# Peptides against a protein of PDB entry 5FRP, part 21

Target 1, 225 residues: chain A of PDB entry 5FRP
Amino acid sequence: VEWTESIPQIIATREDISKELNQALAKTFIDSDPRVRRTSVMIFNKVPVTEIWKNITNKAIYTSLLHLAREKHKEVRELCINTMAKFYSNSLNEIERTYQNKEIWEIIDTIPSTLYNLYYINDLNINEQVDSVIFEYLLPFEPDNDKRVHRLLTVLSHFDKKAFTSFFAFNARQIKISFAISKYIDFSKFLNNQESMSSSQGPIVMNKYNQTLQWLASGLSDSTK

## One batch from the design tools (peptide; aimed at target 1 T165 F170 K176)

Design b2_p15_2_s3 (made by RFdiffusion4, then SolubleMPNN; from b2_p15_2, 7 letters changed)
Fold by OpenDDE base, seed 4:
Structure b2_p15_2_s3 (fold): chain B 225 residues (1-225), chain A 15 residues (1-15)
Amino acid sequence: as target 1 above (225 residues)
Amino acid sequence: ETLLEEFKKIMEKLE
């Protein structure tokens, strides 16, 4: 927590430090050492969004951040995906769109598309992470309908064709999952009833239950990966 | 704190 506050403070105190920081970060985001890249990403994760926007003015840094979502190093990639999603959400909530920050917003607005495009990698682990960050940060639960719709429209407004397709697929999958879970619950209730299990429908329901479980499980990646 | 220190080191190296 202390270091999180320290970075912005250090940057804010001197214009020269800000310049140096921007220059350094531009390099560190593309450094060959994953640890260096990780540290770079962590700045966006730990530093308040307002301070990031204030002090990180080199658009190349933001572009580089987005590129790390597809990097080979798993830990950095995972961190990046989470970080950029969170950063996007925080930016939407806390950063006003101005003429001065327009160029940065143009990059940040592509984060949703960047994330949804990760589905085309066809990696279950990545897919799960993308699902998670979408749920948590991109399209979080919002009880206010107007706000929810506005967020949704904002997210979709910069989608490319591929991202839109992925979005549709994601939603379709969610509906199917929801339905499957509902059925799973019903089946479970049935199976917990001994009388029902002894009926002629018992084996049939058991089979459907197993199929449902199999289907649900098939969408999950191996935890060892 | 560790992150900050690491970052500082990186910055110093890249100067």
Scores: peptide ipSAE 0.029, ipTM 0.694, DockQ to the pose 0.014
OpenDDE base, seeds 1, 2, 3, 5: peptide ipSAE 0.020, 0.028, 0.028, 0.017; ipTM 0.612, 0.685, 0.688, 0.589; seed 5 fails the geometry check

Design b2_p15_2_s4 (made by RFdiffusion4, then SolubleMPNN; from b2_p15_2, 7 letters changed)
Fold by OpenDDE base, seed 3:
Structure b2_p15_2_s4 (fold): chain B 225 residues (1-225), chain A 15 residues (1-15)
Amino acid sequence: as target 1 above (225 residues)
Amino acid sequence: MTQQEEFNEIVEKLE
């Protein structure tokens, strides 16, 4: 743990990290101690993206980072999902594609697929986290249409078949959620009107309101689990 | 019925 905690400082001060250091770092990502794995993931959060790309050249490190998205340890997994999404976004913004870094980009370009494939686990907590990182890092709001389309095409260009299916399912769900929220608002407005509530439609709308709420709530993770 | 199927049924009834 202590050694891994020193790595960010070493990367910041040294221009050339030795092959041996990269190999040692790669081992920390697969360490049996979750604390070591966590500390390893945190390197990607503490060190600037440009320095990571410059100094971390061992492919196994990046591959191992992606594998931690399916980690059994919840805290490590959650940290990894956020970290890899952020790292992907930062890489797209700050790192040029060159012949020298092509092999690393081939791994990094699979991050969107890796994330979208997590929906197949059918875990509400994971789903919520993936939703969050998609909106924050993968497909953030971009007012420039050309930039937005370019980002979208970049993300989609490396999708596997499962990721595409998941992407379409995600979008379909978002439309449904939007519709449900719209109806929730309409029902709320109706029920807030005393005349409407006392009408023959009052009980019907109340039932629909409750069903809508139940559906919306069912998509939310239980914070107590 | 999956929750999704139930929702679809509700949505269809609301249209």
Scores: peptide ipSAE 0.016, ipTM 0.524, DockQ to the pose 0.112
OpenDDE base, seeds 1, 2, 4, 5: peptide ipSAE 0.015, 0.015, 0.014, 0.014; ipTM 0.531, 0.529, 0.527, 0.534; seed 5 fails the geometry check

Design b2_p15_3 (made by RFdiffusion4)
Pose (drawn by RFdiffusion4):
Structure b2_p15_3 (pose): chain A 225 residues (1-225), chain P 15 residues (1-15)
Amino acid sequence: as target 1 above (225 residues)
Amino acid sequence: SEDDVLNDYLNSIPD
């Protein structure tokens, strides 16, 4: 851990080495101890994306980084998901493509599909995290009308069938959710004024809204929240 | 198994 903690500054201060470092981090990314794996993925977080793209070039680093996204260990998996997504965003907003660096890009480009494939594991927390992460770094809410799409295509550019089916299923659910929140408000407004303490639908509508709110809460990690 | 997982996901919210 002590050794792994020093790399970001070294990479940030010297290009003298890209050989031994690439040789070592590969082992550091698959070590038995999760602390070192975390301290390893923290590199992609602490040191700027450009210096990563310049200094570290070994194929195994990126594959291990993305591989850990499916890991049992939680603290490593979450930081991994967040990191490789913010990295994917920054790895397009700063670094162009040439004849030689494309060789590794086929990994950076399969990040969104890998991210979308996490939904298939069916974990509330992970689904929540990927949800949060995608709209934070991948498909941002800014800044304009045209580029969102221009990049949306580049995100969609490297998908497997699963990524597409999930990408669309996430969208198919959106309408059903909208049809829910809208009715949720249409039912929640029932308390704007006295419509039915026990009149028209008092004994029935309360237990439609009260039971309907559970449907939306069934997908969240903490439904009691 | 994959289609079942997808269908369970799509059916997670009752109509």

Design b2_p15_3_s1 (made by RFdiffusion4, then SolubleMPNN; from b2_p15_3, 9 letters changed)
Fold by OpenDDE base, seed 4:
Structure b2_p15_3_s1 (fold): chain B 225 residues (1-225), chain A 15 residues (1-15)
Amino acid sequence: as target 1 above (225 residues)
Amino acid sequence: SFEEILKNFLNSLPL
């Protein structure tokens, strides 16, 4: 009987400690020192996603993480963008949606919109990073069609109007890149065939090949503007 | 434990 009465106190103590730790952590995300903010973001990279969801219960921490995507300090911003994208992907893969974590999911579900909205900053480096994390974490390569579609629908389901606009622009770019790569391969095969090169089409294909190479070399970011 | 990680983290910060 005595041990049962101690359990609530232990739980309460743990909850209190957890609350205090969460409050302390929340403050570090808004610290004036970029090094403190950077180190705070690294928690999401060092701790397993399941442990993050279990132990970080203060919503302000997640909101602050998302806000750092627009941080003026380049290193903190870049780290944050990578971190939130990875965290989003890991959460989708490993965390079930429950009544208890609903409020946190409401924040996490805004990560795709947060990232796609960064395109409106019109910064080349940010755009390249956003492109990278979209391919790596938000919409990774998935051979299973059902899983791929489900992920896509999940990502799109919380988009604002601006994010949709950015998404369509990005998707259009991806289609163009895919087409360009396909043509590059075709041209390369043609150019490697001596008989084809001696044909009347040789110079035409060579010109198209060069144009394709120039387009690919000019960077993927400028062609969609 | 996560708590230990977080404590160590917080203690390492110049707050």
Scores: peptide ipSAE 0.263, ipTM 0.855, DockQ to the pose 0.013
OpenDDE base, seeds 1, 2, 3, 5: peptide ipSAE 0.263, 0.262, 0.153, 0.261; ipTM 0.851, 0.853, 0.778, 0.854

Design b2_p15_3_s2 (made by RFdiffusion4, then SolubleMPNN; from b2_p15_3, 8 letters changed)
Fold by OpenDDE base, seed 4:
Structure b2_p15_3_s2 (fold): chain B 225 residues (1-225), chain A 15 residues (1-15)
Amino acid sequence: as target 1 above (225 residues)
Amino acid sequence: NFEEILNNFLNSIPL
């Protein structure tokens, strides 16, 4: 009988400790020192997704994580973008939707929109990073059609108008890039053939090749910046 | 252990 009465106190104590820890963590996400914010984001990379969902119950932490995607500090922002995309993907794969976690899911479900809205910043480095995390985490390659469609519908179901616009623009851009790459390959093959280069089409293809390269290069961020 | 990781994190933050 005495053992049973101690269990609620232990649970209560653990809940209290958990609450305090969550409050402390929430403060670190909004700390003035970017190193503190960076380290806070790293928790989501170091701790398994199931343990995050179990132990991080303060919704403000998740909201703060998403806000850091627009952080002025480049390193923190870049880390956050990768982290939130990965966390979203892992959550979709490993976390069931329950009544208890619905409020957290409401926040997590906004991650795709949050990421796609970063295109409106009109920064090439950000755009490239968003492109990367979309392919790696949000809409990864999936050979199973049903799974792929389900994931796509899940991602799109919480889009705002701006995110939809960005999504369509992104897809259109990817099609153009793919086409350009295909043409680059064709032109390269043509130019590597001496007989073809000596033809009347040689100069024309060379010009198209250069234009294609320039176009492709213009879409890439400066790696030195 | 999440608690351990979190404690280590919190302890690593320069106050």
Scores: peptide ipSAE 0.307, ipTM 0.880, DockQ to the pose 0.013
OpenDDE base, seeds 1, 2, 3, 5: peptide ipSAE 0.306, 0.300, 0.291, 0.299; ipTM 0.879, 0.875, 0.874, 0.877

Design b2_p15_3_s3 (made by RFdiffusion4, then SolubleMPNN; from b2_p15_3, 8 letters changed)
Fold by OpenDDE base, seed 1:
Structure b2_p15_3_s3 (fold): chain B 225 residues (1-225), chain A 15 residues (1-15)
Amino acid sequence: as target 1 above (225 residues)
Amino acid sequence: DFDAKLQAFLNSLPD
């Protein structure tokens, strides 16, 4: 009987320890040493998403993770951006929304907006990375229309105005790029035709070809702002 | 188990 009464206490003790550890972990995300911050972020990469959600219950950790996206230290920032995007995707795929994890989801649901807002930093390297993680993790290719739309709506449902603006700008850019690529191909075909090149339009098309090529080269890394 | 790993992690961090 006595041991039975001790069970709640043991459980409570374990919970307390877990809480303390979470608190300690939270501090590492704001440590002055970038190596510490980096190592802390790596937890999200090394531990399965289900285990993260189960064991990391301090919301401050998640908030801090998101803040590291604007980290001054380049390596930590880059790692964080990739990590949070991947974590978001994995969470959507593997973690159910419950009443108990609602508060964490409220934070995680802001990841897309957080990432899209990075475009406003006007850094080409960051822009490229954000582009990459969007295609890889946030809005991956999905042949199933229903799943694709659902994911898209999920991502968009938590956007702020700035994120929406960035999103539309990004899409607009992609459309333009696609169009430009198509034109590039057309121009290339034209230029490969000797008869066409001998025509009065030859030099004109050549100029357009070069212009398009230059635009593509620069536009792929252009800011959405 | 996770807590143990987490503790180990924390212990491995620079002072």
Scores: peptide ipSAE 0.271, ipTM 0.865, DockQ to the pose 0.013
OpenDDE base, seeds 2, 3, 4, 5: peptide ipSAE 0.165, 0.267, 0.171, 0.269; ipTM 0.776, 0.864, 0.809, 0.865

Design b2_p15_3_s4 (made by RFdiffusion4, then SolubleMPNN; from b2_p15_3, 8 letters changed)
Fold by OpenDDE base, seed 5:
Order: structure tokens, then sequence, then C-alpha cells
Structure b2_p15_3_s4 (fold): chain B 225 residues (1-225), chain A 15 residues (1-15)
């Protein structure tokens, strides 16, 4: 009988410890040292998504994670963008929506909007990274049409107006890039043929080839920056 | 295991 009375105290102590740990972790996400912030983000990469959802119950941690997408420190920002996109995808795949986790889901569901809103920064490196995580994590290739549509609708259902605008702009850009690449290939094939290159169309195609290359290059981030 | 990971993390933070 006496041991049963100690169980509530042990449980309460564990809950208190969990709360304290969550509070401590929440502080690390806003630490002035970028190394601390980086390490904090890495928890989401090192710990299985199910364990994160189970043990990280302080909503401030998730909010802080999302805020780091606009971090001044490049490495931390880049890590955060990848981490939050991956975490979003994993959460959609592995975490059930319950009454208990509703508040956390309300935050996590804003990840797509958070990412698409990064396009407004007008930074080519950020744009490239956002493009990458969209294809890898947010809207990955899915052969099942129903699953693909469901994922798309899930992503779009929590968009703000700015995110929608960015989404349309992104898609329009992707179509243009695809078209430009196709043209680049065609022009390259044409110019690789000596007879074609010596024709009256040779100079015209060469000009279009150069314009296409310039356009494609202008959309790429400088890997040196 | 999570608590251990978290504790290790917290202990690794230079305060």
Amino acid sequence: as target 1 above (225 residues)
Amino acid sequence: EFEEILNNFLNSIPI
C-alpha cells in the first residue's frame, strides 16, 4: 500500500523534470551564441520525430525553431530550414493528430508558410535552399495520386496570402526553368552539329543559347557567397 | 533515452 502512494510523487517529479528540461531547452534556442542555437536545432535531427513529439511539449521550442528560419547566422539558418522542413514531413508521416498535440500541430502546420515566405527576402541562396526543401520534404514526389493531392492540400490549407503568392511564383518559375533547360538542350544539340552551325540559323541560335544560359545563370546562387 | 540525450546536450552547452 505504501509503495502505491509514492507513485504519484514519482510521476509528479518526472513531470516537473520534464517541464524544467523543456524550459531549459527553450532557452537554448534563443541563446546569443549561434553554436548553442545550432546544437539546439540538431536535437530535431538526432531524436526520432515520435520522441520529439512525446517529450518536447513546450510550444515555445517549436515557435523558436520556426523563428530561426530568419536567423542572421547563415549556418544556423540553413540548418534550421532543412531541419524544420524535414521535421514537417516526418510529422505528417508519423504523428497522428490528437487533442493533446493540437497546439503543437497548429505551429507545425505553419512551416510551409514560413518557408514560402522566405522568398520575400530576395536572397538567391535562401531561394535555392527553399526550392530544395520543397522538392525534398514539403512536396516530394509521390506516385500515389490521392496521397500527392492530400499532401498538397495539407500544405496549402495553412497558407497565408503571402505564401500563396510565393507558391504561384515558385511554380511559374519552375515551369520557366524547365522550358529554358529544354531550350538549352535543343540549342546545344543544334550548335553541336557543324552543318547547322554553319547555316543561316547558326548565329541566331547561338544568340538564343547565350541568352538562355545567362537567364539560367542569373537564377543560380553564387556558391562562393 | 531522450532525457539522457537532453541532459547530455544541456551539459555540453558552455554556460
Scores: peptide ipSAE 0.128, ipTM 0.779, DockQ to the pose 0.013
OpenDDE base, seeds 1, 2, 3, 4: peptide ipSAE 0.128, 0.078, 0.125, 0.127; ipTM 0.782, 0.714, 0.778, 0.782

Design b2_p15_4 (made by RFdiffusion4)
Pose (drawn by RFdiffusion4):
Structure b2_p15_4 (pose): chain A 225 residues (1-225), chain P 15 residues (1-15)
Amino acid sequence: as target 1 above (225 residues)
Amino acid sequence: EEEEEEEWLEEYIEE
């Protein structure tokens, strides 16, 4: 850990080495101890994306980084998901493509598909995290009308069938959810004024709204929240 | 495998 903690500054201060470091971090990314794996993925977080792209070039680093996204260990997996997504975003907003660096891009480009494939594991926390992460770094809410799409295509550019089916299923659910929140408000407004304390639908509509709210809460990690 | 994926997608959309 002590050794792994020092790399970001070294990489940030010296290009003298990209050989031994690439040789070492590869082992550091698959060590038995999760602390070092975490401290390893923290590199992509602490040191700027450009210096990563310049200094570390070994194929195994990126594959291990993305590989850990499916790990049992939680603290590593979450930081991994967040990191490789923010990295994917920054890895397009700063670094162009040439004849030589494309060799590793086929990994950076399979990041969204890998991210979308996490939904298939069917974990509430992970689904929540991927949800949060995608709209934070991948498909941002800014800044304009045209580029969102221009990049949306580049995000969709490298998908497997699963990524597409999930990408679309996430969208198919959106309408059903909208049809729910809209009725949720249409039912929640029932308390604006006295419509039915026990009249028209008092004994029935309360237990439609009260039971309907559970349907939206069934997908969240903490439904009691 | 494809059938399992379709079943999962159906369950996911239903939820």

Design b2_p15_4_s1 (made by RFdiffusion4, then SolubleMPNN; from b2_p15_4, 6 letters changed)
Fold by OpenDDE base, seed 1:
Structure b2_p15_4_s1 (fold): chain B 225 residues (1-225), chain A 15 residues (1-15)
Amino acid sequence: as target 1 above (225 residues)
Amino acid sequence: EEEEFEKLIEEFIEK
């Protein structure tokens, strides 16, 4: 009998401890030390997605995670972008939508829009990272057409107007890149043919090859910066 | 698992 009366207090104490831990964790995401913020983001990489959803109930933590995608500290920002994209993908695969987790899902469903909005920063390093996480986590290669379409519709369903604009710009850029790569290959094949190189077209194709390389290279970040 | 998560957060907050 006494143990049954202690169960509500133990559950309440555990809920209180869980609440206190969530409040303390929420503070670490806004800590002045980038190392503390980095380690906070790493929790989402070290802990299984199911355990994150079960134990992290404070909305402010998820909101703060999304805000770190625009952080000034490069390493923390880069880690956050990868972490939130992976966490979104894992959540879609492993977490059911329930009444209890609805409010967290409302935040998590903004991750694609948050990532596509990073293109407006006009930073080549950020753009490359966003390109990478789109292909790895948001819109991965899926051979099943129904799953691929369902994922695409899920990603698009919560876009703001800016994210849609970025999405169309991204796809238009990818088509241009693909076309430039195809031309690069064709020009390379032409230049490797001795008869073609000795022709009046040789210098013209060499110029087009160099222009294509310069265009492709201009879209890459300097890995040294 | 829940106790391991709580310990992970506690060890993290204490640093």
Scores: peptide ipSAE 0.051, ipTM 0.710, DockQ to the pose 0.013
OpenDDE base, seeds 2, 3, 4, 5: peptide ipSAE 0.035, 0.035, 0.037, 0.036; ipTM 0.651, 0.648, 0.644, 0.660

Design b2_p15_4_s2 (made by RFdiffusion4, then SolubleMPNN; from b2_p15_4, 9 letters changed)
Fold by OpenDDE base, seed 2:
Formats: sequence, C-alpha cells, structure tokens
Structure b2_p15_4_s2 (fold): chain B 225 residues (1-225), chain A 15 residues (1-15)
Amino acid sequence: as target 1 above (225 residues)
Amino acid sequence: DEKEFEKLIKEFIEK
C-alpha cells in the first residue's frame, strides 16, 4: 500500500519538474542574449519530435519559436526558419491529431503561413531560405500523388490571405525559373555546336544566354552578405 | 551556460 502512495507523488514531482522546465524554457526564447535564444531553438533540432510534443506543453514556447522567424539576429532567424519548417514536417509525419494536443496543433498549423509571410519582408536571403525550406520540408518531392495532394491541402488549409498571395507568386516564379533553365539548356546545346555558333544566330543566342544567367543569378542571394 | 542548459533539457526529456 505504501508504494502505491509514492507513485502519485513521483508523478506529481515529475509534473512539477516538467512545468518548471517549460516555464524556464519559455523565458529563454525571449532572452536578450541571442546565444540563449539560439540554444533554445536548437532543442527542437536535437530532441525527437515525439519527445518535444510529449514534454513541451507550454503554448508560449511554440508561439515564441514562430516569432523568432522575424528575429533581428540573422543567425537565430535562419536557424529558426529551418527548425520550424523541419519541425512542421516531422510533426505531420509522426504526431497524430488528438483532442489533447489540439491547441498546440493550432499553432503548428500556422508555420506554413508564417514562412510564406516572410516573403513580404523583401529580403533576398530570407526569400532564398524560405524557398529552400518549402522544397525540403513543407512541400517535399513525393512520387505518390495522393500523399502529395494531401500534404498540399494540409499546408494550404491554414493559410491566411497574405500566404495565399505569396504562394501564387512563388508558383509563378517557379514556372519562370523552369522556363529559364530550359532556355539555358537549349542555349548551352547551341553554344556547343560550332556550326550553330558560326551562324548569324550565334551572337543573338550568346546575348540571350547571358541575360538568362543574369536573371537566374539575380534570384539568388548574394552569398557574400 | 548554453551547454549546461542543453544538457539539462536533454536529460529531462530523455528521462
């Protein structure tokens, strides 16, 4: 009988420890030191998604994670963007939607919208990073059509109006990039043919090739910044 | 200490 009475106390102690830890962690996300904020974000990278959902129960932590996507400190912001995108993808794959975790899912489901809204900042580095995480984590390559459509619908189902606008703009840009790449390939083939280069079309194709390269390069962030 | 905090969180979550 005595051992049974110790179990609630142990559970209560663990719950108390968990609560205290959650409160402490919530404070670290808003710490004035960017190193502390960085460390807090890294928890989401180092700990399995299932363990995060189990042990991180304070909604403020998830909300704060999302806010760091607009962080002034570049390194923390970049880390946060990658982390939240990966966490979203892992959550979709590994975490079931239940009544108990509904409130957390309501926050996590806003991650795609949060990311797409970053395009309005009009920063080339941010845009490139958002593009990258969309392809890697939000809308990854999926050969199964049903799974691909389901993921797309899941992502879109929680978009705000601004995110939808960014989504359509992004798709339009992808189409343009695809056409530019196709042209690049065609130009490269033309340039590799000496007979074609000696033709009257040679200089014209060379000019178009250079323009295409410049356009492609302009869409990429300056790696030196 | 950033490392200490990470360790504490990991230890807590893995326990």
Scores: peptide ipSAE 0.058, ipTM 0.770, DockQ to the pose 0.014
OpenDDE base, seeds 1, 3, 4, 5: peptide ipSAE 0.034, 0.052, 0.036, 0.036; ipTM 0.712, 0.761, 0.724, 0.724; seeds 3, 4 fail the geometry check

Design b2_p15_4_s3 (made by RFdiffusion4, then SolubleMPNN; from b2_p15_4, 8 letters changed)
Fold by OpenDDE base, seed 1:
Order: structure tokens, then sequence, then C-alpha cells
Structure b2_p15_4_s3 (fold): chain B 225 residues (1-225), chain A 15 residues (1-15)
């Protein structure tokens, strides 16, 4: 009988300890030392996604993680962008949507918008990283059409207007890049043919080849055009 | 798992 009366206290104590730990952890995400912030972000990489969702219940931690995507410290920002994209993908794959985790999902569902909104910073390094995490984690290659469509719809379902604009701009850029790569290949094949190189078209194709290379090299920088 | 996580977080915060 006495042990049953201690169970609520033990549960309450554990809940209190968990709450205190979550509060203390939340403070580390806003620490003045970038090393502390970095280590805090690394928790999401080192701990399995299921354990994160189980033990990290303070919304402020997830919100703070998302805010670090705009961190001034380059290393912390880059780590955060990769971490949140991976965490989003892992959460979609491994975490069920329940009534209890609804409030956390409301935050996590904003990760795609958060990432696509980084294009408006107009930083080439950030743009390249966002491009990378989109292909690796947000919209990975998926041969199954139903899974691919479902993932796409999930990602798009929580977009703000700015994210949609960035999404369309990104896709338009990718189409242009793909076209340029195709032309690069065609020009390369032409230039490797001696008969073609000796033709009146040789110098013209060489010029187009160089222009295509310059465009591809600069195009990593022109995410907004 | 929960105790291990709590220990990890405590050790992390105390650093």
Amino acid sequence: as target 1 above (225 residues)
Amino acid sequence: DEEEFEKFIKEFIEQ
C-alpha cells in the first residue's frame, strides 16, 4: 500500500526532473558560447529520433533549433540546417502523429518552410546547403511514385507563400541546370569528334561550351534568377 | 533509455 502511494510522487518527481532538464536544455540553445549551441544541436544527431520525441517535450527547444538556421555563427548554422532537415525526414519516417505530440509536430512541420525561406537571405553558401538538404532529406530520390507524391504533398502542405515562391524558383532553376548539363554533354560530344571540330561549327560550339560552363559555374550562385 | 538520456542531458548541462 505504501509503495503505491509513492508511485505518483516518483512519477511526479520524474516529470519534474524531466521538466527541469528540458528547461535547462532549452537554455543551452541560446547560450552565448557557439560551442554550447553547437553541442546542443548535436543532440538531435546523436540521439535516435524516437528518443528525442519521447524525452524532449519543451516546445522552446524545437523552436530554438529552427531559429539557429539563421544563426550568425557559420558552423552552428550549417550544422543546424543539416540537423533539422535530417530530423524532419527521420520524424516523418519513424514518428506517428498522435494527440500528445501534435504541438511538437506543428513546429516540425514548419521545417520545410524554414529551409526554403533561407533562400531569401541571398547567400550562396546557404543556398547551396539548402539545395543539398532538399535533395538529401526533404525530397529525396524515391522510386516509388506513391511515396514520392505523399512526401511532396506533406512538404508542401505547410508552406507559407514565401516558401512556395522559393520552391517554384528552385524547381525552375533545376530544370535550367538540367538543360544546361544536357547541352554541356552534347557540346562535349561534338568537340570530341574531329570531323565536327574541323567544321565551320567548331568555333561556334566551343564558344557555346564555354558559355555553358560559365553559366553552370555562376548558376550555383544565381538561386534567385 | 530514459534514465540514460537524463544522465546524458545532466552531464551535458553541467559542462
Scores: peptide ipSAE 0.061, ipTM 0.725, DockQ to the pose 0.013
OpenDDE base, seeds 2, 3, 4, 5: peptide ipSAE 0.061, 0.038, 0.059, 0.056; ipTM 0.725, 0.654, 0.724, 0.720

Design b2_p15_4_s4 (made by RFdiffusion4, then SolubleMPNN; from b2_p15_4, 7 letters changed)
Fold by OpenDDE base, seed 4:
Structure b2_p15_4_s4 (fold): chain B 225 residues (1-225), chain A 15 residues (1-15)
Amino acid sequence: as target 1 above (225 residues)
Amino acid sequence: EEEEFEKKIEEFISQ
């Protein structure tokens, strides 16, 4: 369905305009043109979260936003993943849970699960992006223990079974990565020492270093793809 | 074109 540029030009009551806008916007999220879909997603990035919650009341819009996480168009997908994660975080920080917005929150609360489920696509680019948004938006660094725990519990509270599994796998992977990085650093330090390199351990450490690098690299996506 | 539409929407929502 083609989006209509005339929507903002609708002359009606504020309520009517809002209704029409919501209806039109809902259509843009499923437009065949990826540029239209992209533009629609960008609204969530450019408009303050409080204003989004006030003015976008059509549930279908939020549902459609979440669906775009699996968009075939790479740019739209990537934008969507970042957008929904950020929007989730901002919503948690700025939007109160009320009776009036309960239905929207029910959708928004599924964002973490939606994101963690993307790991099952088994795409390295997607995985990296999901990793990124988890650290940036879903579970950001928080020095306050109570806040950190609260956020974690909030994120997990709406997980489906697959998301939980993915969550545990993610954490396990992160631990492994951490260890690998630690080893990499140690090996690097060793190899940077000429005396150490000349020792009998030199070749052994070099081998371990290479293995560590290979392991680390295997988890990275090709930026050219 | 898409940018203009986006701006209009943003303006509307931000009122």
Scores: peptide ipSAE 0.029, ipTM 0.637, DockQ to the pose 0.014
OpenDDE base, seeds 1, 2, 3, 5: peptide ipSAE 0.028, 0.010, 0.029, 0.010; ipTM 0.648, 0.426, 0.650, 0.427

Design b2_p15_5 (made by RFdiffusion4)
Pose (drawn by RFdiffusion4):
Structure b2_p15_5 (pose): chain A 225 residues (1-225), chain P 15 residues (1-15)
Amino acid sequence: as target 1 above (225 residues)
Amino acid sequence: SEEEFLEEYINSFEP
C-alpha cells in the first residue's frame, strides 16, 4: 500500500519510467489484498487523465480496472464504477485519436457497455450507482442540444446486444415510471382539499396511492427511505 | 434466462 500510494506523484513528476511501473501496477491491480487494489484504482482518480494516458500503457491495467467492476468486494467495486466512468468521460473530452493510441481505446470504448451490463446482476445498490454514474459522467445533462447526441452516439458506438437491450429496457421503463409519478401527484393532490375523508374513494383511493408508492420504492435499495 | 430477466426488469413496476 505504501508503495502504491506513491505512484500518482511520481507519474505526475517524472516520465523517466513507464516500463517498470506498467510491469508493477499490473500485479498491483490483481493483488490479493483489496487495499492495494483500491489504492491502485485511486491512481485513475488522483492523477489527471492525460498523464495516465501518457505514462501507463499496459493493456492489463485497464482490463483489470474494468474487471474489478464486477468484483464481490463492495468498496473496490463502487470506486471502480465511479472512477472508470469519470475516466471515460474525461478520456474523451481531452485525448484525441491517432494511429497508435487507438490500440488501447477498444477498452475505453467498451466502458459504457460494461457499465450497462451491470444492470443484469440485478442489485439495487449497483443499479442505483450505475444510474447515478451514467448521467454524471457518461450522458451528461449539458451543455447543449447537439453534442449530447453527438456523444450519445459515441457512447452507443461500442455496444454488445445486451447493452442495447438494457439501454432500451431502461428507456421502456421510463414511460411506465412517468405514468406512475404523474398519477402519484394526481393521487397526492388528493390532500389539497377535502375530497373524500370517507366519501367517494376515501376507503379505496388511500390504499391505491399507499400501495402505488411501494411500486416505485420496490426498485430502490432502501424502500423504507 | 436473459429474456426472463428483461421481462422481469421491465415489469418491475407493475402489479

Design b2_p15_5_s1 (made by RFdiffusion4, then SolubleMPNN; from b2_p15_5, 7 letters changed)
Fold by OpenDDE base, seed 1:
Structure b2_p15_5_s1 (fold): chain B 225 residues (1-225), chain A 15 residues (1-15)
Amino acid sequence: as target 1 above (225 residues)
Amino acid sequence: DFEKKLEEFINSLDP
């Protein structure tokens, strides 16, 4: 009987300890020392996604994680961007949507928008990183058409207007890049053929080849304009 | 001290 009466207190104490721990952890995400912030972000990489969802219940922690994607410290920012994208993907794959975790999901569902909104910073390094995490974690290559469409719809369903605009611009850019790469390959093949190079079209194709290279070189840097 | 506490916390979350 005494042991049974102590169980609620122990559970309550564990819940209290969990609450205190969550409060303490929330403070570390806003610590002035970037090393502390980095270590805090690493929790999301080191701890299984299921355990994070179970033990980290303070919404402020998730909100703070997302906010770090725009912080000044480059290393912490880069780590945060990778971490939040991976965490989003893992959550979609492993965490069920319940009434109890709805409020956390409302935050996590904003991760795609948060990432796509980083394009408006107009930083080349950030853009490259966002491109990378989109292909790796948000919209990974999926051979199953139904799963791919479902993931795409999930990502798009929580987009704000800015994120949607960025998404559209990104896709348009990818199409242009793909086209340019295809043309580069075609021109390269043409130029490698001695008969074709000796033709009246040789100089014309060489010019187009150079223009394509210039565009690829500039566009990989400027394609966010 | 905080890094150590955080590592301990992370380790406590691993079952």
Scores: peptide ipSAE 0.035, ipTM 0.709, DockQ to the pose 0.013
OpenDDE base, seeds 2, 3, 4, 5: peptide ipSAE 0.027, 0.029, 0.031, 0.006; ipTM 0.690, 0.699, 0.701, 0.291

